# Peptides against a protein of PDB entry 5ZKO, part 67

Target 1, 44 residues: chain A of PDB entry 5ZKO
Amino acid sequence: SASNPRKFSEKIALQKQRQAEETAAFEEVMMDIGSTRLQAQKLR

## One batch from the design tools (peptide; made by RFdiffusion4, then SolubleMPNN)

Design b2_p22_7_s2
Fold by OpenDDE base, seed 4:
Structure b2_p22_7_s2 (fold): chain B 44 residues (1-44), chain C 44 residues (1-44), chain A 22 residues (1-22)
Amino acid sequence: as target 1 above (44 residues)
Amino acid sequence: as target 1 above (44 residues)
Amino acid sequence: SAAAEAAVLAEIIERLLEALQK
């Protein structure tokens, strides 16, 4: 079948979106962990 | 508030799932591109 | 690759979680 550059571009864009979502999720987890660590430090 | 390690673990698990999904999506895109490139090579 | 980086970050997070549980 013929290559569809537009389809490829769309797939790449979706992949970039997924990457951004993963990054945001990672940052959220790290913030939660950081907050917990900070609390632990305050209690020591 | 008390840290909930279980919640953290769940968040990490979800993050790993997202990573796997992103990887799968990337691989799918690359396979499609690869297939197209292979077809193009065959026609040259 | 993004996938490789994500894997490294996931590992770091896991290690941090383990440390917090001690």
Scores: peptide ipSAE 0.111, ipTM 0.582, DockQ to the pose 0.101; fails the geometry check
Fold by OpenDDE base, seed 1:
Structure b2_p22_7_s2 (fold): chain B 44 residues (1-44), chain C 44 residues (1-44), chain A 22 residues (1-22)
Amino acid sequence: as target 1 above (44 residues)
Amino acid sequence: as target 1 above (44 residues)
Amino acid sequence: SAAAEAAVLAEIIERLLEALQK
């Protein structure tokens, strides 16, 4: 149901937290891939 | 630790799921705000 | 916007998936 602006602010804050968590997970995957690629290069 | 491509694919799949959940939450907030704005307009 | 930022990440993820499949 339609809430007040304060409730919206809470939801937006939670959304920003979710975004930060998603970004952190993405960065972890990117670093793992980068590390694997570097290791593969060393073995060539 | 550096995993294999299959493990990376799993992590990416989970990342896609997180993104979908974040998007759904964002859309819910936007719809709630839109509904509230529409209601406020009707009361004017 | 949060949606736009998420879309950018999605694009990068898709590119990574394509690279991993090669």
Scores: peptide ipSAE 0.113, ipTM 0.580, DockQ to the pose 0.076
Fold by OpenDDE base, seed 2:
Formats: sequence, C-alpha cells, structure tokens
Structure b2_p22_7_s2 (fold): chain B 44 residues (1-44), chain C 44 residues (1-44), chain A 22 residues (1-22)
Amino acid sequence: as target 1 above (44 residues)
Amino acid sequence: as target 1 above (44 residues)
Amino acid sequence: SAAAEAAVLAEIIERLLEALQK
C-alpha cells in the first residue's frame, strides 16, 4: 500500500514512543549506577 | 545480587544496542518519507 | 550519551511531525 502522510505520522509516533522507552531504560541504568556509587562512597 | 561495574557495563552495552536498533528503525522511516517525497516531487 | 542521542532524535521527530501535520 502506498505510504501516505498519515501512515508516516503513525510511524513517527510509534518511533517517538520507542525512543521514550529507551530513554527510560537508560535512566533506570543511570539510577542503578548512581545508587551503587553512593553506597560505595558511604563505605569509604 | 549486588550490582557491580561489570554488570553495569553489560547493561550499558545492551542499552547501546537497543539505541542503535531504534536509530536504524528511525532511519528506515526517514528513508520511506524521503522516497515518498521524491516521488511526489516528480509527479508535480 | 544515550540520553543526548535520544534528545537529538526526539527533536528531529518533532520537526517531522509538525511538517506532516501542516
């Protein structure tokens, strides 16, 4: 089926969602690292 | 199990892979849009 | 960083959405 602007918008919206999910996953990793670093500092 | 730098590195590497996959998906969308736009221009 | 890359992509996507809606 011929791609049209509406289909493009839907694809872009889906990609935005995926990007947001990947950002959230990255932030989770960063929080885990931060927590571990803080714990390590407390034990010094 | 206590998170350690090795586990963090693995998590970061996995996240980098995911980000690359999402980037590839985005580029595919952009190529589709570009091709459609080019076709539309040719029909003007 | 992955966060910085995500921000760049998000900006591009926003611009495309705006262009598609106009």
Scores: peptide ipSAE 0.114, ipTM 0.588, DockQ to the pose 0.077
Fold by OpenDDE base, seed 3:
Structure b2_p22_7_s2 (fold): chain B 44 residues (1-44), chain C 44 residues (1-44), chain A 22 residues (1-22)
Amino acid sequence: as target 1 above (44 residues)
Amino acid sequence: as target 1 above (44 residues)
Amino acid sequence: SAAAEAAVLAEIIERLLEALQK
């Protein structure tokens, strides 16, 4: 239905939310890797 | 269970896929906006 | 922009993949 600026704004907001969720997921992966590296360092 | 490099790789691969999907979604939003702008230009 | 942010993440992901493959 008629794509108006409000609808664009809503789509952009949803996209930003998605991006934030993906960033959080990425950070979780990085934390897991970092934790493993830290453990390896402690064992040296 | 023991987070090994293979599991990290799998997580990263999934994250890369998600990022690609996010990019595609973003481009779709931009196309909608662009289409609206183009229509507005044609009516001027 | 969302696209720019996504591109940065993609680059980091690629580097991590390379590191994990070593």
Scores: peptide ipSAE 0.117, ipTM 0.579, DockQ to the pose 0.076

Design b2_p22_7_s3
Fold by OpenDDE base, seed 5:
Structure b2_p22_7_s3 (fold): chain B 44 residues (1-44), chain C 44 residues (1-44), chain A 22 residues (1-22)
Amino acid sequence: as target 1 above (44 residues)
Amino acid sequence: as target 1 above (44 residues)
Amino acid sequence: SEAAEAAVAAQIAERLLEALQK
């Protein structure tokens, strides 16, 4: 059965969404680290 | 409690690994699509 | 791609945060 081009586009869209979510999670981690460091500096 | 720098580095490392896995999954999807298209062309 | 743009944005965010920590 010809792999439905619509199914391919859906797979690509889902993969792009997952990568965007991973990017957002990375940014959140970095913001958390940044906030912790800034707080530590203010207490010195 | 001071957020343990070792825990921060671990969070970053895990997130980088997740992003690498998502990239590998994307490449696999694209290879599958490419192979399907190539097969369809050979049958024409 | 939007995903590639998001990855670049994440790298920029990382560098900005590093600069703020200095």
Scores: peptide ipSAE 0.072, ipTM 0.574, DockQ to the pose 0.034
Fold by OpenDDE base, seed 2:
Structure b2_p22_7_s3 (fold): chain B 44 residues (1-44), chain C 44 residues (1-44), chain A 22 residues (1-22)
Amino acid sequence: as target 1 above (44 residues)
Amino acid sequence: as target 1 above (44 residues)
Amino acid sequence: SEAAEAAVAAQIAERLLEALQK
């Protein structure tokens, strides 16, 4: 049915958004770790 | 503090798991789309 | 997808940065 391609594209777009959000969350965690380590090194 | 490295490693591990789950979900969606398209082509 | 590959590359870069900061 012609509606399936649109539904699929919608699912793909939503999943890409979720993937990007997970990546951003990972980067945030890594940035926090990096910042903390850098600060700890400077305070030694 | 010595507890921070363990907490950070735990956060990284959880985030890696989430990333893998999101990737698996994406692959599932793409597989369903691919299967549906292949079936539609065969039925033409 | 190219976007997914770029995301993986970004994650690798962040991990490398972490390693350099140890």
Scores: peptide ipSAE 0.071, ipTM 0.566, DockQ to the pose 0.037
Fold by OpenDDE base, seed 4:
Structure b2_p22_7_s3 (fold): chain B 44 residues (1-44), chain C 44 residues (1-44), chain A 22 residues (1-22)
Amino acid sequence: as target 1 above (44 residues)
Amino acid sequence: as target 1 above (44 residues)
Amino acid sequence: SEAAEAAVAAQIAERLLEALQK
């Protein structure tokens, strides 16, 4: 159906948003690890 | 605390899993689009 | 691409996991 392009566009947009959220979550984990490593370095 | 490395490892593993799931979801969307396009092509 | 970025992120995660296991 001709309506599918809009639905697909929406699915793609939602998927991009999810990917961005996952990237942000990844960066948060990296920040936590980095902070912990920095703290460990300061205590040595 | 010495327990943090394990927790971080777990967080990384979970994040990796989430990334893989998001990738799979993206591929599913692309497959759906591809299938629809293929069907449209066959009907032309 | 989104897929490429996801793959890179996954690779980085793997490296981090390996580093944490050492």
Scores: peptide ipSAE 0.118, ipTM 0.564, DockQ to the pose 0.044
Fold by OpenDDE base, seed 1:
Structure b2_p22_7_s3 (fold): chain B 44 residues (1-44), chain C 44 residues (1-44), chain A 22 residues (1-22)
Amino acid sequence: as target 1 above (44 residues)
Amino acid sequence: as target 1 above (44 residues)
Amino acid sequence: SEAAEAAVAAQIAERLLEALQK
């Protein structure tokens, strides 16, 4: 059916959004690690 | 606290798992698109 | 690729985590 391409496009867009959200969450964890490291160095 | 590295490791592991799940979902969508394209070509 | 960039980021994270354990 000619309607399938739109459904696929929508699925791809949703997946890209989810991947972006996961990337952002990962970056937050990395920032937390970095800040903790800096704090640990200050306490040394 | 010496416990922070383990928490960070756990967070990273969970993020890797989520990213893998999202990747798998994306690959499934791409396979569905590919199979649909192949079916459409067979009907032509 | 985004996947390759994510892998590099993960490696950096691992190195940072190792540094925190020292």
Scores: peptide ipSAE 0.104, ipTM 0.557, DockQ to the pose 0.068

Design b2_p22_7_s4
Fold by OpenDDE base, seed 3:
Order: sequence, then C-alpha cells, then structure tokens
Structure b2_p22_7_s4 (fold): chain B 44 residues (1-44), chain C 44 residues (1-44), chain A 22 residues (1-22)
Amino acid sequence: as target 1 above (44 residues)
Amino acid sequence: as target 1 above (44 residues)
Amino acid sequence: SEAAEAAVLAELAERLAAALAK
C-alpha cells in the first residue's frame, strides 16, 4: 500500500516518547533501590 | 526506610512487563515499515 | 536504536531481579 513516510515518522516519534516514559519509570525504580541500599550501608 | 525487597521485585516485574509491551509496539512499527518497503520493491 | 535501548533496560531489569532474589 501507499508509502507514507510521514506516518512512519509519526509512529516512530510516538514510540520514542513512550520509550522515554518507560525509561524514566525504570530509573525511578533504580533510584528507589539505590537509595535503600545506601541507607542500609549507612547503618552498617 | 524499611528495606522491602518484595516490593522492589514487584516493581521490577511490572516494569519488565511494561518494557516488553513497548518492545512489541516498536516491533510492530518496524514491521509496518518493512512491509511497506517490501511492497515497494515488488512494484519496481 | 530504540530496540537496542529497550533491550538494555530489559537486561538490567533481569539483573536486578536476580540480585534481589539472592
């Protein structure tokens, strides 16, 4: 069917945004774990 | 605050699921692009 | 690529899950 480069570009851009949001969520989890570990270290 | 490994594990598991969904969505985009390119090749 | 970045994050999540299980 019709090549629609603009539509593909839009789909890719939207996916990049979603991936960035997932990355941010992952970083939040990592930060929570890191913070907990740091606190545990301080108590040793 | 209280180390809650179970809660961390749950957060990670949920994030893994979300990441898998995002990966699947990305693969769908790539497949659409690939399919379109293949069709274009056939018409040349 | 976005797929490569996604794979890295997934791998990291697996490693964390494994570490927490120990």
Scores: peptide ipSAE 0.093, ipTM 0.585, DockQ to the pose 0.076
Fold by OpenDDE base, seed 1:
Structure b2_p22_7_s4 (fold): chain B 44 residues (1-44), chain C 44 residues (1-44), chain A 22 residues (1-22)
Amino acid sequence: as target 1 above (44 residues)
Amino acid sequence: as target 1 above (44 residues)
Amino acid sequence: SEAAEAAVLAELAERLAAALAK
């Protein structure tokens, strides 16, 4: 399809959303690791 | 499910893949914008 | 930014490596 500014803006918005989703996924992994560390500390 | 290092590694590998996909998507958008700019320049 | 994302991922990888070493 023909590229135009509206389509560009939509793609950029989609990229921003994907970036936010990636950040959330990172935070989830960190939360899991943090929880594991906390549990390990409680057992020590 | 119980969090363990193996699951963490899988999540990190997935994040690396997602990051690569986001980079590819960004490059695609830039390519489209670049092509549009080039076309506009040819018309000018 | 991509650089910020890379930094976060690198930090995460380091933390994972430390966890795997135990």
Scores: peptide ipSAE 0.091, ipTM 0.575, DockQ to the pose 0.062
Fold by OpenDDE base, seed 4:
Structure b2_p22_7_s4 (fold): chain B 44 residues (1-44), chain C 44 residues (1-44), chain A 22 residues (1-22)
Amino acid sequence: as target 1 above (44 residues)
Amino acid sequence: as target 1 above (44 residues)
Amino acid sequence: SEAAEAAVLAELAERLAAALAK
């Protein structure tokens, strides 16, 4: 079909949102690891 | 709870997979845009 | 780009996984 810039824009926007969510999830994992390390450090 | 490296490893592995999927999805979007542009170009 | 950022995150995850495997 012909170029549909609106559709593309929507796809891009959606993908950006998903990527942001994945980034946030990654940061959460890192935070969990960091917290665990910190806890272990404090208990020593 | 005590550090659970296995659990963390699992989380990281899962997140890596998710991130790869999101990357692939992004590339697909870009490919669709590119294909559309190419099609339009060829028809001109 | 988002793809580049995603790649960086994936690489970091790999490194972490490797570190945890030791």
Scores: peptide ipSAE 0.098, ipTM 0.594, DockQ to the pose 0.046
Fold by OpenDDE base, seed 2:
Structure b2_p22_7_s4 (fold): chain B 44 residues (1-44), chain C 44 residues (1-44), chain A 22 residues (1-22)
Amino acid sequence: as target 1 above (44 residues)
Amino acid sequence: as target 1 above (44 residues)
Amino acid sequence: SEAAEAAVLAELAERLAAALAK
């Protein structure tokens, strides 16, 4: 649907935020893995 | 929390899927903008 | 870093959304 530029800008802004949140969630998962590996190393 | 590699792999897989879905959503927004611009050009 | 870029983008998005809401 053709909406006004303001609505498009809003959609872009929200999507950028969501993308950043997804990236942050990914980093959190990777941090968990890293921490687990480090703990495993300490137990060896 | 230290979880098993299978659980980590599952988290990674889910997150990659979510990332792809967010990218697709972004592309859809951009397509809507593009279509609107094209329609505006046709009306000129 | 990717994480730093994500944080910047999130902040910019929030500011833009706030501006559009006015």
Scores: peptide ipSAE 0.093, ipTM 0.610, DockQ to the pose 0.038

Design b2_p22_8_s1 (from b2_p22_8, 11 letters changed)
Fold by OpenDDE base, seed 1:
Structure b2_p22_8_s1 (fold): chain B 44 residues (1-44), chain C 44 residues (1-44), chain A 22 residues (1-22)
Amino acid sequence: as target 1 above (44 residues)
Amino acid sequence: as target 1 above (44 residues)
Amino acid sequence: AEEIRRQREVLLAEQERLLAEA
């Protein structure tokens, strides 16, 4: 099979984009949890 | 706002799943690159 | 890739900790 570095580069770039999106989603979850904890603390 | 750990757990579980899928996709890319390199080596 | 994976694992661990403390 012929080497197709372009296709591999595209796949890697897509994976990097996906990772960035997943990281942002994780950070959003932490923010939500943090907000909830802060609210709970204020009610105590 | 009421604490909803169940929703947070669901979000985390979903993110873990996405991470696993992304990892598998990356490993597939690496396998494709590896196979291509091996084939090129055999032709030399 | 390994660095990205490690960073994701750290973030996940922090989320799990925050969830346990909530």
Scores: peptide ipSAE 0.169, ipTM 0.654, DockQ to the pose 0.059
Fold by OpenDDE base, seed 5:
Structure b2_p22_8_s1 (fold): chain B 44 residues (1-44), chain C 44 residues (1-44), chain A 22 residues (1-22)
Amino acid sequence: as target 1 above (44 residues)
Amino acid sequence: as target 1 above (44 residues)
Amino acid sequence: AEEIRRQREVLLAEQERLLAEA
């Protein structure tokens, strides 16, 4: 089937959205680590 | 609840796996585009 | 796509650093 360039743009846009969501998940993990570190510092 | 550093490593490993899966999906999209371009060139 | 990948790599590196410091 002839692939439509407009559909390619949509696929790329969707993939970029997924990457952004996974980046947000990374930021959440860092926040957990940061909070733990901050708590440990308060106990010192 | 006290966060465990071992659990952080597991979270990071999971995120790295997701990155690899997203990269593979991106490569698939690019392959579709490449194939279309190649077909168009053969017709010229 | 390259910029998004670069940003993610920076985040990973920072996470690994924070794990070592915690």
Scores: peptide ipSAE 0.177, ipTM 0.661, DockQ to the pose 0.076
Fold by OpenDDE base, seed 4:
Structure b2_p22_8_s1 (fold): chain B 44 residues (1-44), chain C 44 residues (1-44), chain A 22 residues (1-22)
Amino acid sequence: as target 1 above (44 residues)
Amino acid sequence: as target 1 above (44 residues)
Amino acid sequence: AEEIRRQREVLLAEQERLLAEA
């Protein structure tokens, strides 16, 4: 079952955690793109 | 690798979808909190 | 909600920019 926290504080805390995880995922993608760009620059 | 741009585009697309889903979930939580606060105000 | 959305949009725009430059 989708464990929906009953307490609003728990719901907010989970949402903050999800935000942090999403931010980390975005940062990982940017790091990968940045590395690719750096490699492309070295080949020029 | 020439496959990197497509892979990155896919990662971004998946992250956009995740962002939309998490935003909707957050808005639902905020609406529930708002409704509860409104009800509490009516009981005062 | 607005702040979270704004932060995500900025980060997404940066990813798209970096992808276009790669």
Scores: peptide ipSAE 0.169, ipTM 0.645, DockQ to the pose 0.072
Fold by OpenDDE base, seed 2:
Structure b2_p22_8_s1 (fold): chain B 44 residues (1-44), chain C 44 residues (1-44), chain A 22 residues (1-22)
Amino acid sequence: as target 1 above (44 residues)
Amino acid sequence: as target 1 above (44 residues)
Amino acid sequence: AEEIRRQREVLLAEQERLLAEA
């Protein structure tokens, strides 16, 4: 559902939450790359 | 698997897009706040 | 907000580096 934050503080809080979720997604991708690299090194 | 680099590049590309969209959304919120402040100042 | 953006940019650069090294 599209929530419409009425207050500016609510809009900012929502945006900070989204940014934190995006940061977590970056960290997940980095972990996947690191794990793959480590696996490739172990197979050598 | 040999397909991992392509998957990683796709993940990074999608993440860059999401980051840009979130930045634009944040700038829109800040512009709205700025406009409201300017209007309040004009009414003083 | 600027600090969060900077942190995301750093993470992105690290991912790109790791991808290039793979």
Scores: peptide ipSAE 0.172, ipTM 0.651, DockQ to the pose 0.082

Design b2_p22_8_s2 (from b2_p22_8, 10 letters changed)
Fold by OpenDDE base, seed 3:
Structure b2_p22_8_s2 (fold): chain B 44 residues (1-44), chain C 44 residues (1-44), chain A 22 residues (1-22)
Amino acid sequence: as target 1 above (44 residues)
Amino acid sequence: as target 1 above (44 residues)
Amino acid sequence: AEAIRRQREVLEAEMERLLAEA
């Protein structure tokens, strides 16, 4: 049967959650890079 | 210990994979919406 | 999707900088 708008809204909400999780993962990588840079600078 | 560039590249590769999965999920939602619209039009 | 793409571009640029400094 044709999916209804409620199911679409649920799928969109799940996709937004996935995007938020992906953003958090990128922020973690950026923090690791920033920390590594800071440590390297302190050793110079 | 500070993460090295290899670990960073691995994390970036994983994020590219996540992006592809997110794109596929988005395309699935759009296909469902498109199919629903087409069916509704055929019934008019 | 645009925000994630921009974030990835920033990450890739930072990786290139780190590799150039090594």
Scores: peptide ipSAE 0.167, ipTM 0.631, DockQ to the pose 0.075; fails the geometry check
Fold by OpenDDE base, seed 2:
Structure b2_p22_8_s2 (fold): chain B 44 residues (1-44), chain C 44 residues (1-44), chain A 22 residues (1-22)
Amino acid sequence: as target 1 above (44 residues)
Amino acid sequence: as target 1 above (44 residues)
Amino acid sequence: AEAIRRQREVLEAEMERLLAEA
């Protein structure tokens, strides 16, 4: 059906958004780990 | 703090789950596209 | 997908280091 390509494009766009959110979440954890390491180093 | 590693592990586990969900969603879209292409080929 | 995998591996390695230090 002619409507399928639009639905596919919407799904792909949503997946790209989810991937970006996942990347951002990993970056947040990396920042937290980095901050924790820095704090531990300062206390030693 | 001793609680930080646990929080990090929980975040990593959640991200692994998100990745699995994204992979499943991607596979679903690919299947739909494949089915649509196959149908179009049969109608030509 | 590869970039996300690499990021996760780095995070896991850092978590393991933090657990070993605790």
Scores: peptide ipSAE 0.165, ipTM 0.626, DockQ to the pose 0.077; fails the geometry check
Fold by OpenDDE base, seed 4:
Structure b2_p22_8_s2 (fold): chain B 44 residues (1-44), chain C 44 residues (1-44), chain A 22 residues (1-22)
Amino acid sequence: as target 1 above (44 residues)
Amino acid sequence: as target 1 above (44 residues)
Amino acid sequence: AEAIRRQREVLEAEMERLLAEA
């Protein structure tokens, strides 16, 4: 079926949203790592 | 709660999987766009 | 995609460091 530009745009928009969600998840993990490192440093 | 390296590794692995799935979905969209463009070119 | 890849590489490196410190 001939996919139209609107459908493509919608798919691209959804992919951008997923990318943003993935970025947020990575940032959360980085914050946890940073917190853990700070905690370890305080114990040394 | 002290997040441990195992939990972080699991999160990273899940994110890698999500990225692979998202990449596959994006590639499918790109193939559809490419096919559509080729069809349009043939009609010109 | 490149930004996500870079973030993942940073996370992996940080995890390796944490594992080495343990």
Scores: peptide ipSAE 0.165, ipTM 0.630, DockQ to the pose 0.088; fails the geometry check
Fold by OpenDDE base, seed 5:
Structure b2_p22_8_s2 (fold): chain B 44 residues (1-44), chain C 44 residues (1-44), chain A 22 residues (1-22)
Amino acid sequence: as target 1 above (44 residues)
Amino acid sequence: as target 1 above (44 residues)
Amino acid sequence: AEAIRRQREVLEAEMERLLAEA
């Protein structure tokens, strides 16, 4: 199908959404690591 | 549930896969834009 | 793009620390 600027805009918007989802996933993992570290310190 | 380093490793691996998928999608968008630009130039 | 790279580096460093403490 013929590409056009409006279709490009949609693809860029989708890519930005994917980037945001990846960021959120990394933040979740970092929170889990931080919580684990805190618990380990409290047990010492 | 108790956090585990092996589970963290799995999460990192999944995020690396997501990054590769995002890169591929970005390259596809750029190729479409480039092709459109080339076609426009040939019509001039 | 740089923000994601930094997050990965921090995450990997924390994993290495957790593994070293075990």
Scores: peptide ipSAE 0.158, ipTM 0.625, DockQ to the pose 0.067

Design b2_p22_8_s3 (from b2_p22_8, 11 letters changed)
Fold by OpenDDE base, seed 5:
Structure b2_p22_8_s3 (fold): chain B 44 residues (1-44), chain C 44 residues (1-44), chain A 22 residues (1-22)
Amino acid sequence: as target 1 above (44 residues)
Amino acid sequence: as target 1 above (44 residues)
Amino acid sequence: AERIRRQTEVLKAEMERELAEA
């Protein structure tokens, strides 16, 4: 079967996007945890 | 229940480590894909 | 929770197979 370089390039780009999105989501959650802990500490 | 800040800090550090390991593993595979494509192109 | 790793490995295998068949 003939290879389709354009299709593979698109698939690779999509996987890179997904990895970046998961990283960003993780960082957002970690920031939220940090903020929540700081707020709770201030109220004590 | 009493919060254990040391335990939470350790848990957060562990999660950050895991995220970094996933990112590194992804990048390694992507580099391998890139190398393979380049080699195949040179042989054509 | 290693979904991305698994998906990337599948993509690699697909590409390598296609390159070998072409």
Scores: peptide ipSAE 0.202, ipTM 0.708, DockQ to the pose 0.075
Fold by OpenDDE base, seed 4:
Structure b2_p22_8_s3 (fold): chain B 44 residues (1-44), chain C 44 residues (1-44), chain A 22 residues (1-22)
Amino acid sequence: as target 1 above (44 residues)
Amino acid sequence: as target 1 above (44 residues)
Amino acid sequence: AERIRRQTEVLKAEMERELAEA
């Protein structure tokens, strides 16, 4: 059947969104770790 | 037990590397998709 | 995550197949 550019565009957009969400989640965790380490450093 | 900054630093570095590798793999595939679509467009 | 890689590869394969059939 004929390709559906709209469907592929949507799939690509969703995939980019998922990648961005996972990156954001990673960065949030890294920030939390960084804050915890900084606090621990201040107490030493 | 006392936190091991070296171990934590290594773990963070490894996690950052893994995240970067996953991002690079995603970008590579997106580039391949883009190139394929561009080629198809030229042939139409 | 492994999930994103797998999903991306599936998307690539789908796109390439569809373009080859056109």
Scores: peptide ipSAE 0.201, ipTM 0.707, DockQ to the pose 0.089
Fold by OpenDDE base, seed 1:
Structure b2_p22_8_s3 (fold): chain B 44 residues (1-44), chain C 44 residues (1-44), chain A 22 residues (1-22)
Amino acid sequence: as target 1 above (44 residues)
Amino acid sequence: as target 1 above (44 residues)
Amino acid sequence: AERIRRQTEVLKAEMERELAEA
């Protein structure tokens, strides 16, 4: 069957976006953890 | 139980490293796909 | 993480299959 370069380009782009979103979500969680830890340390 | 900042910091560092490694692995695969696709297109 | 890896592997396999068919 004829390859559809456009479809694959779109799939790749979506996959890259998803990877970036996962990374951003991870960083947000880690930043929250870090901030919370720092605040807790300041109160002690 | 007393929070262990050292252990916690180490855990965070390990998680960040793991995330970076996963990102790198993803990028490697995507680069391979992109290169292969480009080569295939050049041959057509 | 594992989900992304799995999806990437599927995409890779799809691409390889399409390239082999051409």
Scores: peptide ipSAE 0.196, ipTM 0.708, DockQ to the pose 0.076
Fold by OpenDDE base, seed 3:
Structure b2_p22_8_s3 (fold): chain B 44 residues (1-44), chain C 44 residues (1-44), chain A 22 residues (1-22)
Amino acid sequence: as target 1 above (44 residues)
Amino acid sequence: as target 1 above (44 residues)
Amino acid sequence: AERIRRQTEVLKAEMERELAEA
């Protein structure tokens, strides 16, 4: 069957977006942990 | 209870490593997709 | 996460199949 590069390009873009969103969510959590630790240290 | 920064830091490092490995694996697959598409184009 | 990896592998397989059929 004929290749559908356009559709695959969209799928690739979507998958890259999902990966980026999960990475961003992870980084946000890690930043929150870091901030909490820093605040605790300042209060000591 | 007393904070255990060393153990927590190790856990953070481990999680960051896992996230990096997942990202790298994703990128590798995406590169393979790109390479495959390029090869197919060359054979046509 | 593993979900993203699995979905990416599916995408790879789909693309490789489509390219092989062309």
Scores: peptide ipSAE 0.202, ipTM 0.707, DockQ to the pose 0.083

